# Peptides against a protein of PDB entry 4ASU: the designs that were tried, part 85

Target 1, 270 residues: chain A of PDB entry 4ASU
Amino acid sequence: ATLKDITRRLKSIKNIQKITKSMKMVAAAKYARAERELKPARVYGVGSLALYEKADIKTPEDKKKHLIIGVSSDRGLCGAIHSSVAKQMKSEAANLAAAGKEVKIIGVGDKIRSILHRTHSDQFLVTFKEVGRRPPTFGDASVIALELLNSGYEFDEGSIIFNRFRSVISYKTEEKPIFSLDTISSAESMSIYDDIDADVLRNYQEYSLANIIYYSLKESTTSEQSARMTAMDNASKNASEMIDKLTLTFNRTRQAVITKELIEIISGAA
Target 2, 83 residues: chain B of PDB entry 4ASU
Amino acid sequence: FTFASPTQVFFNSANVRQVDVPTQTGAFGILAAHVPTLQVLRPGLVVVHAEDGTTSKYFVSSGSVTVNADSSVQLLAEEAVTL

## One batch from the design tools (peptide; aimed at target 1 E206, target 2 Q24)

Design b2_p29_2 (made by RFdiffusion4)
Pose (drawn by RFdiffusion4):
Structure b2_p29_2 (pose): chain A 181 residues (1-270 with 5 gaps), chain B 83 residues (1-83), chain P 29 residues (1-29)
Amino acid sequence: ATLKDITRRLKSIKNIQKITKSMKMVAAAKYARAERELKPARVYGVGLIIGVSSDRGLCGAIHSSVAIIGVGDKIRSILTFKEVGRRPPTFGDASVIALELSIIFNRFRSVISYKTEYSLANIIYYSLKESTTSEQSARMTAMDNASKNASEMIDKLTLTFNRTRQAVITKELIEIISGAA
Amino acid sequence: as target 2 above (83 residues)
Amino acid sequence: AARLEQLKAAVEAALEAAEKYLEELEEER
């Protein structure tokens, strides 16, 4: 309730809001990179339960929608392939998955809407390239919604700060008048 | 005729005369009227004879060539670079 | 008949190529 507590909390939530907004544009830039590389990947990959995701969270209902194998560390987290989503998926990564060894992944449509031999590795590559395009655009909205929630929180606390600031001024003033009187 | 690597796409549904292709057993020159076959590639060159008579030379490390029941061929390699 | 013999030869070559590719994958593994 003290001004010091409110000033500390404002700076704390502002730090979260700046970071979440900073990841909205990052997901927007990385999604643009992912869609640019998805066009040649879709024309490349055309011709057992495999779950395709990533280690990197903060992407909304992507890991929860997909329901030994399992690519993406967050899919084993419910009940394996690790270290994906930090860097764009290469064909070599799809090759290692095929080397260690009917498929579930998130297909890219737009920014809002989604759906859940040598040829076998091409399917894994197709899923990896589709998945990260899906993971990044979903993260763009997830951090946009988080930036909105943190801003609404700052507005509520600013009103508290103005009430407390007025209450401190009047209290100090009363202590002066009474001390005089 | 479709020719693509994971990185870039060279030809998108040609519309081409013939394509020389490296295969595990020697080499195969795929004409417009070729039998339906499924083949796997080896380290070798790919020569693309354009419809206007010109030539295109690329290199292939590995992959697959697929010619369907119709006059359609899809050639895909892990890496294809010039030169 | 000539077309059928060509198809049989192409299938046999495809099978041998698939075995060679599988052996290459096993060696890499």

Design b2_p29_2_s1 (made by RFdiffusion4, then SolubleMPNN; from b2_p29_2, 22 letters changed)
Fold by OpenDDE base, seed 5:
Structure b2_p29_2_s1 (fold): chain B 270 residues (1-270), chain C 83 residues (1-83), chain A 29 residues (1-29)
Amino acid sequence: as target 1 above (270 residues)
Amino acid sequence: as target 2 above (83 residues)
Amino acid sequence: AAVAAARAALEAASRAGRAAALAELAALA
């Protein structure tokens, strides 16, 4: 490579490093906020899931309609965040199909659709875009919940798949159940609950769905920002190493050029 | 007893004597060993009676309350403020 | 548009709930 080529490459990598460092800082700021906002959101969301865990709601085997909600975002450069969710969605969809279930998919965030479009396009009910630009709100979750409930797809059971935040260096793709109103109302395990008015139960379920979606969005966002921060840090380190290598190459090449020029001067003067 | 909004936790797995909640079907008091139930909150006053006799008041906008068979309670308000 | 309408409706319902709640708070204060 010529000195000019090395210099051009150095400049390019230095620019990439600047971008990745900047993105790291932005991700770090968003992560710090997301982590703070996740604390109450987790209590809230886990509280909403408590009924389903305690009631041990079983869906009858004859019930065939299953909904998968994949939760991620529109934004890339966050390592395996989207692919982890998509992988779990694919696995779940395959397992359900093998069990003779009908599967429909809702994607929260455009990245899910981007990954699954080729293989699962016909199973998508809706994809929510514009996810991840701002921190998710309960209002956002409520919109998603409402759209789901109004989709006209009468699912019996569902799965919400999202990345649960563990630490700045760790997340885990989790799956939580979603039940239809009919499944809840007909569940034998619900018989221990006092006579619940049908309108109350419907409203309760709407809140429950919104709560779970909100929780999943908060977990996903926190996981995503942490993963992005890590990915950008790694990219910045890799760029640094490449800069160092190219700088050494530049120096060696420069010395070789100088030496050659000196030899040519000496040999031409002789 | 867990009482939270999406943005704030008021109680997390706490033991309380009684919680008075405003529901769409009417206000009711959740005592120890209350029968399992599901209710939707209406805007109104939540009163938490702690075991030590302390009473805390909150206003909630909407949400849900769950009383489970294990006597666990989840009060999940969309919005809540301490009074 | 539908998402915006649903959002507006939920925000309106939440606002109505909040307004009702605030009105009730104001009546209790």
Scores: peptide ipSAE 0.023, ipTM 0.862, DockQ to the pose 0.028
OpenDDE base, seeds 1, 2, 3, 4: peptide ipSAE 0.005, 0.000, 0.020, 0.019; ipTM 0.797, 0.801, 0.835, 0.833; seed 4 fails the geometry check

Design b2_p29_2_s2 (made by RFdiffusion4, then SolubleMPNN; from b2_p29_2, 21 letters changed)
Fold by OpenDDE base, seed 2:
Formats: structure tokens, sequence, C-alpha cells
Structure b2_p29_2_s2 (fold): chain B 270 residues (1-270), chain C 83 residues (1-83), chain A 29 residues (1-29)
């Protein structure tokens, strides 16, 4: 490589490093906010799931329609955040299909579609875009919930798949159940809940779905920002190492060129 | 007893004596060992009676309340403010 | 050879020293 080539490469990598450092700082700020907002959201979301856990709602095997909601975002450069969700979605879809279930997919965030579109295009109902630019609000979750409920797909049960935040260096892809109104109303375990008005139950289910989606978005956002921060930090470190290596190479090459020139001068004077 | 909004937690798995909630079907008091029920909140006053005799008041917009067979209660409001 | 010794000496020199040497040698040209 010529000195010019090395210099060009150094300049390029230094520029990349500046970008990755900047992105790290942005991700760090967003992470700090997301983590704070996740605390109440987790209590709220876990609370919304309590019924399903305590009532042990089961879907009859004869019910065939299953909905998978994958929660991610539109934004890249966050490690395995998107691929982890997509992988679990794919696994779940395959398992359900093997069990004779009809599977439909909703993607929250464009990255889910980008990964699964080729293999699962026929199963997609809708993809929600413009996810991840701003922190998710309950309003956003409500919009998604309403769109789902109004999609015309009469699912019996479903799964919401998202990355649960563990720590700044760790997340876990998890699945939580969602149930249709009909499934909840017909569940034997719900018999202990006396005289629930059908309208009440419908409204309750709407809130439940919105709550779970909101929770999943908050977990996903926190996980994503943390992962992005880590990814950008790693990229910055890798760039730094490469800069150091190239700088050494530059210096060695420069020395060699000068040495050659000096030898030629001395030999020719001779 | 858990009482939270999307942005704030008021009670997290706390023991309380009674919770009065405004529901679409009417206001009712949740006592210890209340029968399991599901209700939807209407805008109104939530009153939490602590075991120590203290009373806390909240205004809630909409949401849900769940009373489970194990006497656990989840009050989940879209918006809630302390009064 | 004297040339090998020179190469070794030059290789041991810093880039700054080499540039200084080059500048001096060019003056002798």
Amino acid sequence: as target 1 above (270 residues)
Amino acid sequence: as target 2 above (83 residues)
Amino acid sequence: SALEALRAALAAASAAELEAARAELEKLR
C-alpha cells in the first residue's frame, strides 16, 4: 500500500470513529431516559399480564388462529436486537405451523419486515413503521392495539415477542401471550370471575392489549439503546485499534521510503 | 395491591385495607378477600385505605382493575394523579 | 557491506531523523 492509500484509509477510519462516538453518546442519552421510563412501565405491564398468569387462560387446541407480534424498531446498528426477535418469531411460527395453526405476523418496526419478508411475506398483516425515533408513548401503543383489533384478523391467541431489558450489557428475547376476547370469555378458568359484562370485558381486553404493547415497547427501546451504545463503543474501540495499526504501518512505510531515498543518494554520490 | 399508570407507580404489591375504585358499572370498595372480578375504570376518585389507617386519594382517567382469586389486585390507570 | 550497515542505521532512525538526514544530504547535492 502506498503512503497515500494508508493516509486515505486513516482518514476514513477516523471519520467513522467520530461518527460511532457520536452515536454512542446519543444512544447513551436515550438509554438513560429509557431505563428511567422502563421502571414504571414494567410494573404497569407486568400488572397487565397478571390476569393471564393467575387465571391460567388456555386456548383450546381446536382454535387455529395465532397472531405473532414482533416488537423491535426501524433503526439499525444495535447488535442482535432485531435478529433475536426475528429468530424467535420464526421459531414460534414454525412450531405453530407444525401444530396445524394458522399464523399471522405483525411487525412493530421496519427491521422485522426487512428480516422476515422474504420467508414470511404471506403471513404479514401489517408492519408499523417509524418506530424508535422517539420514545414510545402509551398513545403509540394504543394506536397499535386498535389497529390490531380492527385488522379483521380474528385470532384466538397470540404471542408478543420483544427484548426484555436485563442490564446495560444484557437483554433477553421473551414471549408474552395475548388472547382474543372470545378466548378469554370462553376460558373455563375465567368462571371464577363473576358476571363480567361483555362490554366490560371487551374494554378490559383493549386496555390489556395496549398495556402489554406499551410494556413491550419500553422493554425493547431500553434494550435497543443499550445494545446500540455497546455496539458503537465496540466499533469505536475497533476503529481506534485499526488507527493505531495503520499509523504504525504508515510510519514504517514512510521510514522505508526515506531510507531507500537516502541509500540512493549516498550510493549515487558515491 | 398494585396501582400504576404507564409513567408512575403508586403501589407495588402493597398490602392495603381497602381500595375504592370508580368503575363503569359503579364505584365499589375492594376489601380483603374480595370476590374475583374485572372492571373498567371511569374517570373518578380512587381512595386507598392503608393498614395503618392512612388514606390516599387519586384521580384516575381510564383503565382497568383486576381482583384475583388470590386477593391480588391490579389497578392500572391510563392517567393518574395524586390528590 | 557499508551499505548494509547504512541500511541498518537508517532503519533504526526515527522518521524525523531520517527527514533531517534527507534535508542535509540534499544540501550536499
Scores: peptide ipSAE 0.030, ipTM 0.784, DockQ to the pose 0.003
OpenDDE base, seeds 1, 3, 4, 5: peptide ipSAE 0.023, 0.024, 0.017, 0.006; ipTM 0.799, 0.793, 0.804, 0.793; seeds 1, 3 fail the geometry check

Design b2_p29_2_s3 (made by RFdiffusion4, then SolubleMPNN; from b2_p29_2, 21 letters changed; failed a check: too like the target's own chain)
Amino acid sequence: AALEELRKLLAAQSAAGLAAAAAELEALR

Design b2_p29_2_s4 (made by RFdiffusion4, then SolubleMPNN; from b2_p29_2, 25 letters changed; failed a check: too like the target's own chain)
Amino acid sequence: SALEELLARLRAESEAGLAAAAERAKALA

Design b2_p29_3 (made by RFdiffusion4)
Pose (drawn by RFdiffusion4):
Structure b2_p29_3 (pose): chain A 181 residues (1-270 with 5 gaps), chain B 83 residues (1-83), chain P 29 residues (1-29)
Amino acid sequence: ATLKDITRRLKSIKNIQKITKSMKMVAAAKYARAERELKPARVYGVGLIIGVSSDRGLCGAIHSSVAIIGVGDKIRSILTFKEVGRRPPTFGDASVIALELSIIFNRFRSVISYKTEYSLANIIYYSLKESTTSEQSARMTAMDNASKNASEMIDKLTLTFNRTRQAVITKELIEIISGAA
Amino acid sequence: as target 2 above (83 residues)
Amino acid sequence: AEEEEREELKEQAEKFVEEWKEKTEEELE
């Protein structure tokens, strides 16, 4: 309730809002990289339960939608392949998955809407390239919604700060008048 | 005729005369009228004879060539670089 | 004839898989 507590909380939530907004544009830039590389990947990959995701969270209902194997550390987290989503998926990564050894992944449509031999590694590559494009655009909205929630929180606290600031001024003033009187 | 690597796409549904291709057993030159077959590749060159008579030379490390029941061929390699 | 063609295709595919494994293992090293 003290001004010091409110000023600390404002700076704390502002830091979250700046970070979540900073990841909205990052997901927007990385999604633009992912879609530019998805066009040649879709024309390349055309011709057992495999779950395709990533280690990196903060992407909304992507890991929860997909319901030994399992690519993406966050899919084993419910009940394996680790270290994906930090860097764009290469064909070598799809090859290692095929080397260690009917498939579920998120297909890219747009920014809002989604759906859940040598040839076998090409399906894994197709899923990896589709998944990261899906994971990034979903994260663009998830951090956009978080930036909205943190801004609404700042507005509510600013109104509290103005009430407390007025209440402190009047209290100090009363202590002066009474001390005089 | 479709030729693509994971990185870049060279030909998208040609519309081409013939394509020389490296295969595990020697080499195969795929004409417009070729038998439906499924083959796997080896380290070798790919020569693309364009419809206007010109030539295109690339290199292939490995992959697969697929010629369907119709006049359609899809050639895909892990890496294809010039030169 | 169809059986012989399948056997030849299988042998060619097995050779390719072996060479592919070796190449993938060399890239990991």

Design b2_p29_3_s1 (made by RFdiffusion4, then SolubleMPNN; from b2_p29_3, 24 letters changed)
Fold by OpenDDE base, seed 4:
Structure b2_p29_3_s1 (fold): chain B 270 residues (1-270), chain C 83 residues (1-83), chain A 29 residues (1-29)
Amino acid sequence: as target 1 above (270 residues)
Amino acid sequence: as target 2 above (83 residues)
Amino acid sequence: SAAAAAAAAAAQLAAFLAEWRARVLARLA
């Protein structure tokens, strides 16, 4: 490579490093906010899931319609955040299909559709775009919940798949159940709650759905921002190492050029 | 007893004496070992009676309340403010 | 009377849910 080529490459990598450093800082700020907002959201969401855990709701085997909600975002450069969710979705879809279930998919964030489009396009009901630019709100979750309820797909059971935040360096892809009103109302384990009006239960389930979606979005966002921060840090370090290597190459090449020129001058060949 | 909104936690697995909630079917008090029930909140006042005798009042906009067989209670409000 | 009370409660719930949905939709706008 010529000195000019090396210089151009150095400049390019330095620019990339600046961008990745900037992105790291942005991700760090978003992560800090997301983590703060996750604390109450987790209590809220886990509280909403408490019923399902305690009641141990089971869907009868004759019920065949299953909904998978994959939660991620539209934004890349966050490591395995999207692929982890997609992998779990694929696994779940395959398992359900093997069990004779009908599977439909909702993607929260365009990246889910991007990954699953070729293999699962026919199973998608809807994809929610414009996810991840702003922190998710309960309103956003409610919109998703309403869209789901209005989709006309009468699922019996569902799975919401998202990345649960563990720490700045760790997340885990998890699945939480979503149940239809009919499934909940017919569950034997719910008999202890039978003194409730059907309209009350319906309303309760609408809140529950929104709550769980909200929770999943908050977990996902926190995980994503953390992962992005790490990814950008790694990219910045890799760029730094490459800059160092190229700088050494530049120096060696420069010395060789100088030596050649000196020899040419001394020999009278220039 | 857990009482939270999407953005704020008021009680997290706390022991309380009684919680009064405004539901669509009417206001009721949740005591220890209350029968399992599911209710939806109407806009109104939540009153939490702590074990120490203190009473806290909250306004809630909407939400749900769950009383489980294990006496755990989840009060989840869309919006809640301390009064 | 009990039926009337139940009907009234159902109507109130329906109204509440409608309002809630409206609020959610308003957040979308």
Scores: peptide ipSAE 0.025, ipTM 0.826, DockQ to the pose 0.384
OpenDDE base, seeds 1, 2, 3, 5: peptide ipSAE 0.028, 0.023, 0.025, 0.000; ipTM 0.843, 0.830, 0.836, 0.800; seed 1 fails the geometry check

Design b2_p29_3_s2 (made by RFdiffusion4, then SolubleMPNN; from b2_p29_3, 22 letters changed)
Fold by OpenDDE base, seed 3:
Structure b2_p29_3_s2 (fold): chain B 270 residues (1-270), chain C 83 residues (1-83), chain A 29 residues (1-29)
Amino acid sequence: as target 1 above (270 residues)
Amino acid sequence: as target 2 above (83 residues)
Amino acid sequence: SLAQRLAEAARQLAAYLEAWRERVLARLE
């Protein structure tokens, strides 16, 4: 490689390093905010899931329609955040199919669609785009919930898959159940609950779905920002190492060029 | 007793004497060992009666309330403010 | 060459990141 080539490459990598450092700082700021907002969101979301856990709601085997909601975002450069969710979705879809269930998929965030498009395109009901630019709000979750309920797909049971935040260096892909109104209303375990008006139960389920989606978005966002911060840090370090290597190569090449020029001068070949 | 909005937690697994909630079917008081039920909130006043006799008031918008068989209660409001 | 590919990739990434940075900064203003 010529000195010019090495210099050009050095300049390029230095620019990348500047950008990755900037992105790291932005991700750090977003992470700090997300983590603060996750605290109440977790209490809220876990509270919404308490009914399903305590009632131990089970879907009869004769009911075959299953919905998988994958929660991620549109934004890349965050390590394995998207692939982890997609992997879990694939596994769940395969298991359900093997059990004779009909599976439909909803993607929250365009990256889910990007990963699963070739193999699962026919199973997608809808993909929600423009996710991840701003922190998710309850309003956003409500819109998603409403769209799902109005999709026309009458699922019996579903799974929402998202990355749960554990720490700045750790997340875990988790699954939480969602149930249709019919499944809840017909569940034997619900018999202990006092007479509930059908309209009340419908409205309750709408809130429940929105609550769970909101919770999943907050967990996902916090996990994503943390992962991005780590990814950008690693990228910056890798760039630094490359700069060092190229600088060494540049110095060696420069010396070689000088030596060659000197030899040519001495030999009269210049 | 858990009482939270998406952005704020007021009570987290706390023990309270009574909670008065505004529901679409009417306001009712949740006492100890209340029968399991599901209700939807209407905009209105929530009153929490603590074991020490203190009373806290909140305004809530829409949401849900769940009373479970184990006496746990989840009050989840879309919006809530302390009065 | 690998060097050229890396340089091109770096350029593309730099351009993407710069554009992203500009968008972020614009939103902060």
Scores: peptide ipSAE 0.011, ipTM 0.793, DockQ to the pose 0.010
OpenDDE base, seeds 1, 2, 4, 5: peptide ipSAE 0.025, 0.000, 0.000, 0.022; ipTM 0.812, 0.798, 0.789, 0.819; seeds 1, 2, 4, 5 fail the geometry check

Design b2_p29_3_s3 (made by RFdiffusion4, then SolubleMPNN; from b2_p29_3, 23 letters changed)
Fold by OpenDDE base, seed 1:
Structure b2_p29_3_s3 (fold): chain B 270 residues (1-270), chain C 83 residues (1-83), chain A 29 residues (1-29)
Amino acid sequence: as target 1 above (270 residues)
Amino acid sequence: as target 2 above (83 residues)
Amino acid sequence: AAAAAAQRAAEERARYEEARKEEILARLA
């Protein structure tokens, strides 16, 4: 490589390092906000899931329609955030198909679609785009819930797959159940609940769905920003190491050029 | 007893004496060992009676209330404010 | 027509530059 080539590479990597450092700072700010907003959202979301955990709602084996909601975002450069969700979605879809279930998929965020498009395109009902530019709101979750309920796909049960935040250095991909109104109303474990009006139960279920989606979005966002911060830090360190290596190469190459010129001068003077 | 909105937690696994909630079927009081039930909230007043005799008032919009067999209660409101 | 073509070319270039940045960043991460 010529001195010019090395210099060009050095300039390019230095520019990348500046970008990654800036992105790290932006991700850190978004993470701090997301973590604060996750605290109440987690209590709220866990509260919404409490019924399903306590009632141990089971779907009859004759019911075959299963919905998978994968929660992620549109934005890259966050390590394994998207691939972890997609991997679990694939595993769940395969297991359900092997059990003779019909599987449909909803993607929250364009990255899920990008990963699964080739292998699961026929199973997708809808993909929600424009996820991850702004912090998710309850309104956003309500829109997603409403669109699902109005899609005409009458699922019996489903699962929502998302990254649960554990710490700044750790997340875990998890699955939470979602149930249709019919599945809830027919569950034997629901018999202990006082006579519930059908309209009340419908409204309750719709609200619960929105709650769970909202919770999953908040967990996902916090996990994503944390992972992005880590990824950008790693990228910045790797860029630094590459700059050091190229600088050494530049110095060695320069010395070789000088040595060659000296030899030419000495040989020409003789 | 858990009482939360998407953005704020008011009670998290707290012990309370009574919670009065506004539901679509009417306002009712949830006491200790209340029978399991599900209700949806209408806009109105929530009153929490603590074991120490203190009373807290809240205005809620839409939402849900769940009373489980284990006497756990989840009050989830879309919007809630302290009064 | 020329403005639309220039806009498409600019969008395609922007997408290419973004994809290239993502690829470079993915290699560094």
Scores: peptide ipSAE 0.019, ipTM 0.804, DockQ to the pose 0.011
OpenDDE base, seeds 2, 3, 4, 5: peptide ipSAE 0.015, 0.000, 0.005, 0.011; ipTM 0.804, 0.804, 0.812, 0.816; seed 2 fails the geometry check

Design b2_p29_3_s4 (made by RFdiffusion4, then SolubleMPNN; from b2_p29_3, 25 letters changed)
Fold by OpenDDE base, seed 1:
Structure b2_p29_3_s4 (fold): chain B 270 residues (1-270), chain C 83 residues (1-83), chain A 29 residues (1-29)
Amino acid sequence: as target 1 above (270 residues)
Amino acid sequence: as target 2 above (83 residues)
Amino acid sequence: AAAAALAAQAAALAAFEKAARERVLAALA
């Protein structure tokens, strides 16, 4: 019985190791693509944020409506990717509430909703599902931007929270500001910009929002695939260690059984 | 001067003499030390004049252009191709 | 004595397998 049980367990763990190794390879391929596509996306996205950094746009303290956009995906098995974003969202929401702000939340990817639904369900405006099966496109970002702008929620300021890619082994949860058209148009620092038509500014803001969302999606995707690759590698290593220990136990048990059988033969006990 | 699409970078913090961009109000020439402005791109021709006198042409679909007070320029097109 | 030793080894192996599965799952989570 015992040798058969060990053999069955060994086979099961070897199968798990095979699955995790295969998933690692799939994640590695997706990571390599994501990293390649992140290079131009980062230049593009950072370029889109340049106005807000250079103009030092500030939201007046009397403005109360704040939007939080959390960016992740629908896909699990990627370590702390989703929980890191959710943790930052919770912290930001609590800080804003303590400051007397009204907070609404948008989730990009179903995992954000899955983590926050019990505590923050009333604050959710919308959750975008079906994120993470395919690499995000600018079209996807534009759809999200348009749905946000058409949601009817007139925010004053917002925050987009996502995992920024640092390296194959490192990401950092970061926040970038989002400003409403009214906040941009009323900012004193914008007075240095030549007479801008209101329609031009509106269109510019729509592009800016889409650009920032696209950038965040590309950073998030690269971070996620890297984290998944690492998680699958760790699982494969843990499985390997278990296989080694079980193999040693199997060999010892087999020797004990053989010894017992030999003693029984020598003693004449059937 | 930065000129990029979501998928390709053409210029990254480069020094250029002049950039001609297609805006909704017409063609706009961005020179060194141009006043700060924001514009939206219409489909059309972008012409980049390098400091060495070379000229590069691009077709863009839509997007935005920003001229900042520090003379930095961000030309961000949804789609762009070299001509 | 040999049967008891085998039973103890089987129990130890079962505990190890459980712990290892939990570690694999934790690495994936």
Scores: peptide ipSAE 0.044, ipTM 0.805, DockQ to the pose 0.006
OpenDDE base, seeds 2, 3, 4, 5: peptide ipSAE 0.017, 0.025, 0.024, 0.020; ipTM 0.791, 0.794, 0.803, 0.809; seed 5 fails the geometry check

Design b2_p29_4 (made by RFdiffusion4)
Pose (drawn by RFdiffusion4):
Structure b2_p29_4 (pose): chain A 181 residues (1-270 with 5 gaps), chain B 83 residues (1-83), chain P 29 residues (1-29)
Amino acid sequence: ATLKDITRRLKSIKNIQKITKSMKMVAAAKYARAERELKPARVYGVGLIIGVSSDRGLCGAIHSSVAIIGVGDKIRSILTFKEVGRRPPTFGDASVIALELSIIFNRFRSVISYKTEYSLANIIYYSLKESTTSEQSARMTAMDNASKNASEMIDKLTLTFNRTRQAVITKELIEIISGAA
Amino acid sequence: as target 2 above (83 residues)
Amino acid sequence: TVTVETVEATYASTGATYKALTITKTLPS
């Protein structure tokens, strides 16, 4: 309730809001990179339960939608392939998955809407390239919603700070008048 | 005729005369009228004879060539670079 | 008529070897 507590809390939530807004543009830039590389990947990959995701969270209902194997560390987290989503998926990554060894992944449609031999590694590559395009755009919205929630929280606390600031001024003033009187 | 690597796409549904292709057993020159076959590639060159008579030369490390019941061929390699 | 042969191939990305089927179709004379 003290001004010091409110000033500390404002700076704390402002730090979260700046970071979540900083990841909205990052997910927007990485999604633009992912869609530019999805066009040649879709024309390349055309011709057992495999779950495709990533280690990196903060992407909304992507890991929860997909429901030994299992690519993406966050899919084993419910009940394996690790270190994906930090860097764009290469064909070599899809090759290692095929080397260690009917498929579930998130297909890219737009920014809002989604759906859940040598040829076998091409399907894994097709799922990896589709998944990260899906993971990034969903993260763009997830951090946009988080930036909205943190801004609403700052507005509520600013009104508290103005009430407390007024209450401190009047309290100090009463202590002066009474001390005089 | 479709030729693509994971990185870039060279031809998108040609519309081409013939394509020389490296295969595990020697080499195969795929004409417009070729039998339906499924083949696997080896380290070798790919020569693309354009419809206007010109030539295109690329290199292929590995992959697959697929010619369907119709007059359609899809050639895909892990890496294709010039030169 | 269809003939099938088993061959060994190599991934260039990783250097791993695998078995693959080559499928050839022969038209009747």

